# Peptides against a protein of PDB entry 3QIS, part 342

Target 1, 334 residues: chain A of PDB entry 3QIS
Amino acid sequence: PSLELSRREFVFENVKFRQLQKEKFQISNNGQVPCHFSFIPKLNDSQYCKPWLRAEPFEGYLEPNETVDISLDVYVSKDSVTILNSGEDKIEDILVLHLDRGKDYFLTISGNYLPSCFGTSLEALCRMKRPIREVPVTKLIDLEEDSFLEKEKSLLQMVPLDEGASERPLQVPKEIWLLVDHLFKYACHQEDLFQTPGMQEELQQIIDCLDTSIPETIPGSNHSVAEALLIFLEALPEPVICYELYQRCLDSAYDPRICRQVISQLPRCHRNVFRYLMAFLRELLKFSEYNSVNANMIATLFTSLLLRPPPNLMARQTPSDRQRAIQFLLGFLL

## One batch from the design tools (peptide; made by RFdiffusion4, then SolubleMPNN)

Design b2_p29_8_s3 (from b2_p29_8, 15 letters changed)
Fold by OpenDDE base, seed 4:
Structure b2_p29_8_s3 (fold): chain B 334 residues (1-334), chain A 29 residues (1-29)
Amino acid sequence: as target 1 above (334 residues)
Amino acid sequence: SWAEEDEKLFKEISEEFKKLKEEIKEEEK
């Protein structure tokens, strides 16, 4: 069996977080026998492609003289955004299209990724006074390294980080401030806030706006701005409540004094973001008659975002652990 | 109270970012 491929080289320019790109090609059975094709892993890989890439279809049968269109879909989710922002991974891959009892056909994937504030650490973002797209990639790496070192120092030393000769970090990321300040000003009376989904087109505009500018106003509906805040919190590599404190939050969930002591042990940026969000959410709850938002809904929604189980415990979460996590947040909303 | 301290922090953050926006606008002139 043999295949003819219409194209073997694919370039995905300006790949962005949550923006789907598609490239298509055709495969044709130029043989006299039916053939089965599949994308197969390379010798050292568990998957036929990187997590941000997909082929559709990834396998199939072709009759003699049959042609099928294959879509190569590039989509950067929360699972790939952090490693692409750091430059640890790149928009480069090689696909192996295998033909049963035939040849292997190699496809080259290339392109460039545009960094996002989504999937960047709170520590790094607190050091970014300019939009992430204005920051040279080399400086992004340095900011992540410095951020890790400061986090470790803050966890080991109960001593205030000496505000050394480096520019003072922001108290919270500017992106969090932009989102929350907008919602605080314009969305407190918004009916069904955090219950109505945003528009995907508006979400993309908000992401692009936060990555490229410091706007006076965020574009889109209040629902899209609210969902952008949820997406931002979900995409954080380290949740607002650091993984190291997860179990202590659950253990303290019914003691409001211990809960406050646990939060006081967060790194400065994480603690500030947590307290800032809680202040905003308490203000939003004062408008419950207008926005139909209640403390149980907010606690349930934000618990999965702010108080995530460590990756090693994620598969072991009990209903009791979820209820304790909700109760922990309720103690800051009520 | 802790709520008053968080409201204070919320105001301090708002003032910090207003200043940052003013500084950026002055550097761009």
Scores: peptide ipSAE 0.480, ipTM 0.912, DockQ to the pose 0.825
Fold by OpenDDE base, seed 2:
Structure b2_p29_8_s3 (fold): chain B 334 residues (1-334), chain A 29 residues (1-29)
Amino acid sequence: as target 1 above (334 residues)
Amino acid sequence: SWAEEDEKLFKEISEEFKKLKEEIKEEEK
């Protein structure tokens, strides 16, 4: 069996978080026998492609002189955004199109990724006074490394941040401030806030706006701005409540005094973000007659974002653990 | 109260970022 490929080299320029890109090519059976094709893993790989890449179809049968279109889909989700922001991974891959009892055909995937404030750590973002797209990639890596070291010092209750000659970190990321300040000013009376989904086009505009500018006003509906806040919190590599404190939050869920002590042990940026969000959400709850928002709805929604189980415990989360996690957050909303 | 302390922090953050936006606008002129 043999195949003819219309293209073997693919370039995905300016790949962004949550922006789907597609490249298509054709494969044709130029042989005299039916053939089965499949994308196969390289040696030592478990998957035929990186997590941000997909082929559709990834396998199939071709009769003699049959042609099929294959789509190569590049999509950076929350699961790939952090490693692409740090430059640990890149928009580069090699796909192996295997022909049963035939040859292997190699496809080269290349491109560039544009960093996002989505999927960047709270610690790194607190050190960025400018939009992330204005920060050199080399400096972004250095800021992430420095941010990790400062997080570790904070958790160990080591020496207070020397007010040394380095620019003082922001109390919260500017991106969180922009989102929350907008919602606080314009969305407190918004009917069905956090219940109505945003528009996908508006969400992309909001992400691009936060990555490239410090706007006077965020574009889009209040629903899109509200959903962008949820997406931001979901995409954090480390949740607002650090994984190290997860179990202690569950254990303290019915003691408001202990809950507050647990939050006081968060790194400064995480603690400030948590307290800032709780202040906003308590203000939003005063307008429940207008926005249809209640404490149980908010606690249920934000608990999964703010208080995530560590990856090793995710499969073991019980309904009781979820209820305790909700109760922990309710103690800050009521 | 904790709610009052968080409301104070919310106001302090808002004033910090207003100043930051003013500083950025001055640097761009």
Scores: peptide ipSAE 0.474, ipTM 0.912, DockQ to the pose 0.819
Fold by OpenDDE base, seed 1:
Structure b2_p29_8_s3 (fold): chain B 334 residues (1-334), chain A 29 residues (1-29)
Amino acid sequence: as target 1 above (334 residues)
Amino acid sequence: SWAEEDEKLFKEISEEFKKLKEEIKEEEK
């Protein structure tokens, strides 16, 4: 069996968080026998491609002289955004198109990723007074390293060493401020806030806006701005409530005094973001007659975002754990 | 109260970012 490929090299320029890119190529059976093709893992890989890449179709049959179009889809989700932002991973892959009883055909995937404030740590973002796209990549690496060290010092209750002439970190990320300040000003009376989905095009505009500028106003509907806040919180590499405190939040869920003590032990940026969000959400709840938002809905929605189980416990979350997590947040909303 | 402390923090954050926006606008001139 033999295949002819219309293209073997693919370049995905300016890959962004949540922006789908597609490149297409054709494969043709130029042999005299039917053939089966499939994308196969390389010798040391479990998957035929990286998590941000897919082929469609990834397998199939071709009759003699048959041609099929294959789409290579690049999509950076919350699961890939952090490693791409740090430069730990890159828009580079090699696909192996295997022909049953035939040859392997290699496809080269390349490109560049544009960093996002989505999927960046709260600690790093608190050190970014400018949009992330204005920050040199070298400085992004340094900011992540410094952020890790500060988080560790904060968790250990070490006195912050007088870090040298480094600019004072922001109390919260400017991106969180931009989103929350917009919602606070314009969305308190928005009917079905956090219940109506945003527009995908508007979400992309909001992400691009936050990555590239400090706008006077965020573009898009209040629903899109609200969903962008949810996406931001979901994409955080470390949730607003650090994984180390997850169990203590559940254990304290029915004691408001202990709940507050647990939150006081968060790293400064995480604690400030939590308190800032709770202040906003309590204000939003005052307008429940207009926005149809209630404490149970908000607690249920934000619990999955703010109080995530550690990765090792995600598969084991009980209905009781979920109810405790909701109850923990309810104690800050009521 | 804790709610008043969080409302105070909310206001402090808002004033911090107003100043930051002013500083950026001054640097761009």
Scores: peptide ipSAE 0.473, ipTM 0.912, DockQ to the pose 0.802
Fold by OpenDDE base, seed 5:
Structure b2_p29_8_s3 (fold): chain B 334 residues (1-334), chain A 29 residues (1-29)
Amino acid sequence: as target 1 above (334 residues)
Amino acid sequence: SWAEEDEKLFKEISEEFKKLKEEIKEEEK
């Protein structure tokens, strides 16, 4: 069996968080026998492609002289954004299109990723006084490394060394401030806030706006700005409540004094973001008659974002653990 | 109260970022 491929080289320019890109090519059975094709893993890989790439269809049958269109879909989700922002991964891959009883066909995927404040650590973002797209990639790497070290020092209660003339980190990321300040000013009376989904086009505009500028006003509806805040919190590599404190939050969920002590042990930026969000959400709850927002809804929604189980415990999360996590947040909203 | 302390922090953050926006606008002139 043999295939003819219309294209073997694919370039995905300016790949962005949550922006789907598609490239299509054709495969044709130029042989005399039916053939089965599939994308297969390389020898050392568990998957046929990187997490941000998909082929559709990834397998199929072709009769003699049959042609099929294959879509290569590039989509950077919350699961891939952090490793692309850090430059640990890149928009580069090699796909192996296997033909049963035939040969392998190699497809080259290349391109560039544009860094996002989405999926960047709170610590790194607190060091960024400028939009992330203005920060050199080399400096982004340094900021993530330094941020990890500062987080660790903060958790260990190590006295900050006299770090030289390094600019004082922001109390919270400017992106969080931009989102929350907008919602605080314009969305407190918004009916069904956090219940109505945003528009995908507006979400992309908000992401691009936060990545490239410090706007006077965020574009889009209050619903899109609210959803952008949820997406931001969901995309954090480390949740606002660090994984190390997850179990202690559950254990303390019914003791408001212990809950506050647990939050006080967060790294400064995480603690500030948590307290800032809780202050905003308590203000939002004062307008419940207008915005239809209640404490149980907010606690349920934000618990999954702020108080995520560590990856090793995700499969073991019980309904009781979820209820404790909700109760933990309720103690800050009431 | 803790809620008053968080409201104070919320205001302090808002003032910090207003100042940062002013600083950026001055650098762009």
Scores: peptide ipSAE 0.481, ipTM 0.913, DockQ to the pose 0.832

Design b2_p29_8_s4 (from b2_p29_8, 13 letters changed)
Fold by OpenDDE base, seed 3:
Structure b2_p29_8_s4 (fold): chain B 334 residues (1-334), chain A 29 residues (1-29)
Amino acid sequence: as target 1 above (334 residues)
Amino acid sequence: SWQEEWEKLFEEIREEFKKLKEEYHEELK
């Protein structure tokens, strides 16, 4: 069997978080026998492609002189955004198109990724007074490394933040402030807030706006701004309540005094973000007759974002653990 | 109360970032 490929090199320019890009090519059976094709893993890989790439179809059967279109889809989700922001991964891959009893055909994937404030650590974002797209990539790496070290020191209670000559970090990320301040000003009376989904086009505009500017006003509907806040919290590499405190939050869930003590042990940026979000959500709940938002809905929604189980415990989360996590957050909303 | 302290922190953050936003837009002019 043999195939003819219309293209073997693919370039994905300016790849962004949650923005789907597609490149298409054709494969033709120029042989005399039917053939089965599939994308196969390279010798050391478990998957035929990186997590941000997909081939559609990834396998198929071609009769003699048959042609099929294959789509190469590039999509950066929350699962790939952090490693692309840090430059640990890149928009580069090699696909192996295997023909049963035939040859391997190599496809080269290349391109560039544009960093996002989505999937960047709270610690790094608190050190960014400018939009992330104005920060040199080399400085983003240094900020993530320094932020990791500062988080560890704060959790270990080792070093007071030296009031030294370095620029004082922001109390919260400017992106969280922009989203929350917009919702606080314009969305308190919004019917079905956090219950109605945003528009995908508006979400992309909000992400691009936060990555490139400090806007006067966030574009889009209140629903899109609300969903952008949820997406931001979901995309954090470390949740607002850091994984090290997860179990202590569950254990304290029915003691409001211990719950407040656990929150006081968060890294400064995480603690400030948590307090800021709770103050906002408490204000939003005063308008429940207008926005149809209640404490149980908010606690359920935000618990999954703010108090995520550590990756090693995700598969073991019981209904009791979920209820304790909700109860922990509910104690700050009531 | 802790609620009043967090409401105060919320207002302090709003004021701080209002200035940061104003400064950023002044530098763009």
Scores: peptide ipSAE 0.587, ipTM 0.951, DockQ to the pose 0.804
Fold by OpenDDE base, seed 5:
Structure b2_p29_8_s4 (fold): chain B 334 residues (1-334), chain A 29 residues (1-29)
Amino acid sequence: as target 1 above (334 residues)
Amino acid sequence: SWQEEWEKLFEEIREEFKKLKEEYHEELK
């Protein structure tokens, strides 16, 4: 069997968080026999492609002289955004299109990723007074390394080493401030806030706006700004409540005094973000008659974002653990 | 109360970032 491929080199320019890009190519059976094609893993890989890439279809049959269009879909989700922001991964891959009892055809995937404040650590973002797209990639790496070291020192209750002439970190990420300040100013009376989905185009515009500027106003509807806050919190590599404190939050869920003590043990940026969000959400709840927002809805929604189970425990989260996690947040909203 | 402390922190953050935003937009002019 043999195939003809219309293209073998694919370039995905300016790949962004949550922005789907598609490149298409055609495969043709120029042989005299039916053939089965499939994308196969390389020798050292478990998957035929990186997590941000997909082929559709990834397998199929072709009769003689039949043609099929294959879509190469590049999509950076919350699961890939952090490793692309750090430069640990890149928009580069090689796909192996295998023909059963035939040849392997290699496809080269290349491109560039544009860093996002989404999927960047709270610690790194607190050190960024400029939009992330204005920060050199080398400085992004340094800020992440410094942020990791400061997180570890904070968790160990080590005295901060003399802050050398490094600019004082922000109390919270400017991106969280921009989102929350917008919602606080314009969305407190918004009916069905956090219940109505945002528009996908507006979400992309909000992400691009936060990555490239400190806007005077965030574009889009209050629903899109609210969803962008949820997406931001979901995309954090480390949740607002650090994984190390997850079990202690569950164990303390019915003791408000212990809950506050657990929060006081968070790294400075995480603690400030948590307090800032709770203050905002408490203010939003004062307008429940207008926005239809209640403490149980907010606690249920934000629990999955702020108090994520550690990756090793995700598969074991019980309904009781979820209820304790909700109860933990309720103690700050009521 | 802890509520009043967090409300105060919320307002302190709002004023700090309002200045940061103003400074950023002054540099763009």
Scores: peptide ipSAE 0.556, ipTM 0.944, DockQ to the pose 0.791
Fold by OpenDDE base, seed 4:
Structure b2_p29_8_s4 (fold): chain B 334 residues (1-334), chain A 29 residues (1-29)
Amino acid sequence: as target 1 above (334 residues)
Amino acid sequence: SWQEEWEKLFEEIREEFKKLKEEYHEELK
């Protein structure tokens, strides 16, 4: 058996968070026998491609002289955004198209990724006074390293060494401020806020706007701005409540005094973001008669975003743990 | 109260970032 491929080299330019890109090619059975094709893992890989790439179809049968279109889909989700923002991973891969009882065909994937404030750490974003697309990649690496060290010092209750980093960090990320300030100004009376989905096109415009500018006004509906805030919180590599404090939040969930003490132990940026979000959500709850938002809905929605179980405990989360997590957050909303 | 302290922090942040936004838009002119 043999295949003819219309293309073997693919370039995905300007790959962005949550923006699907597609490249298509054809495979043709130029043999005289039916053949089965499949994308297979390389030696030492568990998957045939990186997490941000997929082939569709990834396997199939071709009759003699049959042709099939294969789509190569590049999509950066929350699961790949952080490693692409840091440059730990890149838009490069090699696919192996295997023909049963035949040859292997290699496909080269290349391109570039455009960094996003989505999937960047709270610590790095607090050090970033300019849009992320204006920050040199070298400076992004330095900001992540410095932010990691600051987080560790804060968790250890070490006094920040007043090392001569001349610029005072922001109290919260500017992106969180932009989203929350918009919602605070324009969405307090919005019916079904956080209950109605945003529009995908508006979400992409909001993400691009936050990555490239400090806008006068965020584009899109209040629903799209509200969903963009949820996406931002979901995409954080470390949740607003650090994984190290997760269990203590659950253990304290019915003692409001201990809950406040646990929050006081967060790194400065995380603590400020938590307090800022709670103050905003408490303000939003004053308008419940207009926006149909209630404390139970907000607590249920935001608990999964703000108080995530550590990756090693994700598979072990009980309904009781979820209820304690909701109760912890309710103590700040009521 | 802790609520009043967090409301003050919320207003402090609003004023700080209003200035940051104004400065950014002045640099673009």
Scores: peptide ipSAE 0.572, ipTM 0.948, DockQ to the pose 0.795
Fold by OpenDDE base, seed 2:
Parts: structure tokens; C-alpha cells; sequence
Structure b2_p29_8_s4 (fold): chain B 334 residues (1-334), chain A 29 residues (1-29)
């Protein structure tokens, strides 16, 4: 078997969080026999590509002189955004297109990723007074390392190091403030808030706006701004309630005094974000006659975002554990 | 109450970030 490829080098410029990019190429059977093609893993890899890349189709059959179009789809989800923001991973890969009983064809994938405030840690974002796109990538790495050390000291109840000549961190990320302050000003009377989906184009505009500026006003509908807040919380590498406290939240779910003590043990930025969000959601619930929002709906929605099970427990979450997690949040909304 | 303390924190954060936003927009002029 033999193939001709119309292209073997692909460049994905300015890759962004949740923005799909597509590059297409054609493969042609220039041989005299039918062939089966597939993308195969390299010798040490479990997958034929990195998590942010997909080939469509990834396998197929070609008759002699038949041609097929293959799409290379680059999409940065919540599962890849953090490692791309830190520079641990990059928009670089090599795909191996294999022919059954034939030759291997190598495709080179390259490009650049533009960092996002989505998928960045709360600790790093509290150290950023400027939009993330104004911060040099080298400084983002330093901010993540420093933020990890501050989180660990806070969890260990170590005395805060005397904050030397470093600027005092923000109480919460400016991106959370921008989203919540917009919703507080403009969305308290919005019918079906957090129940109606946002528009995908408006969500992309909101993400780009938060990554590049401190806007006077966030663009888009109140529904799109509300969904952007949910996406932001979902994309956090560490949830607002740190994984280390997950079990203690479940164990305390029916004792409001113990629940408040567990929250007081969060790292400073996580604790402030949790308190800030609960104060906002309590204010939103005062307008339930206008916005159709109730405490059970809000607790159910935000529990999966704020109080995620640790990766080792995700596959084992019982209906009882989920109900305890909801009850934990309800104690702050009522 | 803890509710009043968190409402106070919410208003303190709102006033801090209004200033940060004003400073950012003054630097752009």
C-alpha cells in the first residue's frame, strides 16, 4: 500500500481556551491495492495524539485512486488548559499515520498557545493585577511556583512569611470580581438566571475580554456572563474548596458550625472566593420572585463546581456523598 | 453574624476593585 498526502506540516497559531481550530489535508491511495490507514501511538505513548488534538477520521479504508479529507482539530478544554497555561505542555506533536503492511507517514504539529485566566490557579490570579495576556510567560511560571508555596504554607497553618517587597495579593481574582460584580449589578432580576444557556460567541468574547483587559462592562447577555462564571469555576486546577478538605465538608454537612470551621482552614484566596461567592448567591436569592432562582437549584449547580471529589474518589462518589455535598452548600445559602 | 461578616467582605472587595479598575483605565488615557 502507498499514500500521497497533500500536506505534512501544520501550524496552529494563537490557540485559545475553548476555541476550536481546524486544519484539513487530503490523503490519496496512489497504490494498486486497497489500504487501511490509522493514526497510531508512538512507542511510549498510550494515545496517537495529545489530549488537545484530534484527527477526524482517525482510521479508514481507501480503494485504489480513492481520496479522503482528514481534519486535524485543536481544542483546549478544561482538561488541557492548566498544563498549557504553565508551559508544561505546548502546541507541538508528531502524528504517525500507519498503513496496514505499509509505510508510516509523519505529520508535524506546531503552534503557540495564548494563556488564559481560565484554568489558572486562584493563588496565581490573586497575584495578577494586570490581564494575564500582559504577563510574560516566564513570570506566569514564577507566579504558579510562588502560589503553590503560599497554598502549602496556608494549609499547614504556617505563619505567613512577612510579605517582603512583593505587592500584596488581591483578596480574590479580578476575573471573579468582574463576573460577579456584573451579575450583581445587572442580573439579579434576570429571569431563568443560571438555567438558560449562554451564546457560544458571547462566551468566547467574555473569555477574550477577561484575558486581555479589565473592561468597563463585560460583553454579552446576563446568561452568557453567568455561564462564563460556571466555566471559570469548572476550569480551576484546584476547586474553590481544596481537595484536602473534601471529606471534612461531607462529614460536617449537617453541622453548620463545623462547616464554617472547615471553610476557615482554606488558603486565604480560596476562603475569600468562597465567602465572596456565597455572599453574592445569598443576595441573588433575595430576588427569587424575579429571577426564578432557589437555594436547592443553586446548591445543586455550584456543588459540582466548588466541592469536587479528589481524582482518586471521583469514580466512587455515592448518591449519599453528593447529597452531603449539596447539604454543605445549602447551609451557606439559607 | 457570619452572614453579616461575609456581606461586609463582599462590599470591601467591591470597593477595592472599583479603585483597581479606575487606576487601570487612567493608565490607558
Amino acid sequence: as target 1 above (334 residues)
Amino acid sequence: SWQEEWEKLFEEIREEFKKLKEEYHEELK
Scores: peptide ipSAE 0.578, ipTM 0.949, DockQ to the pose 0.793

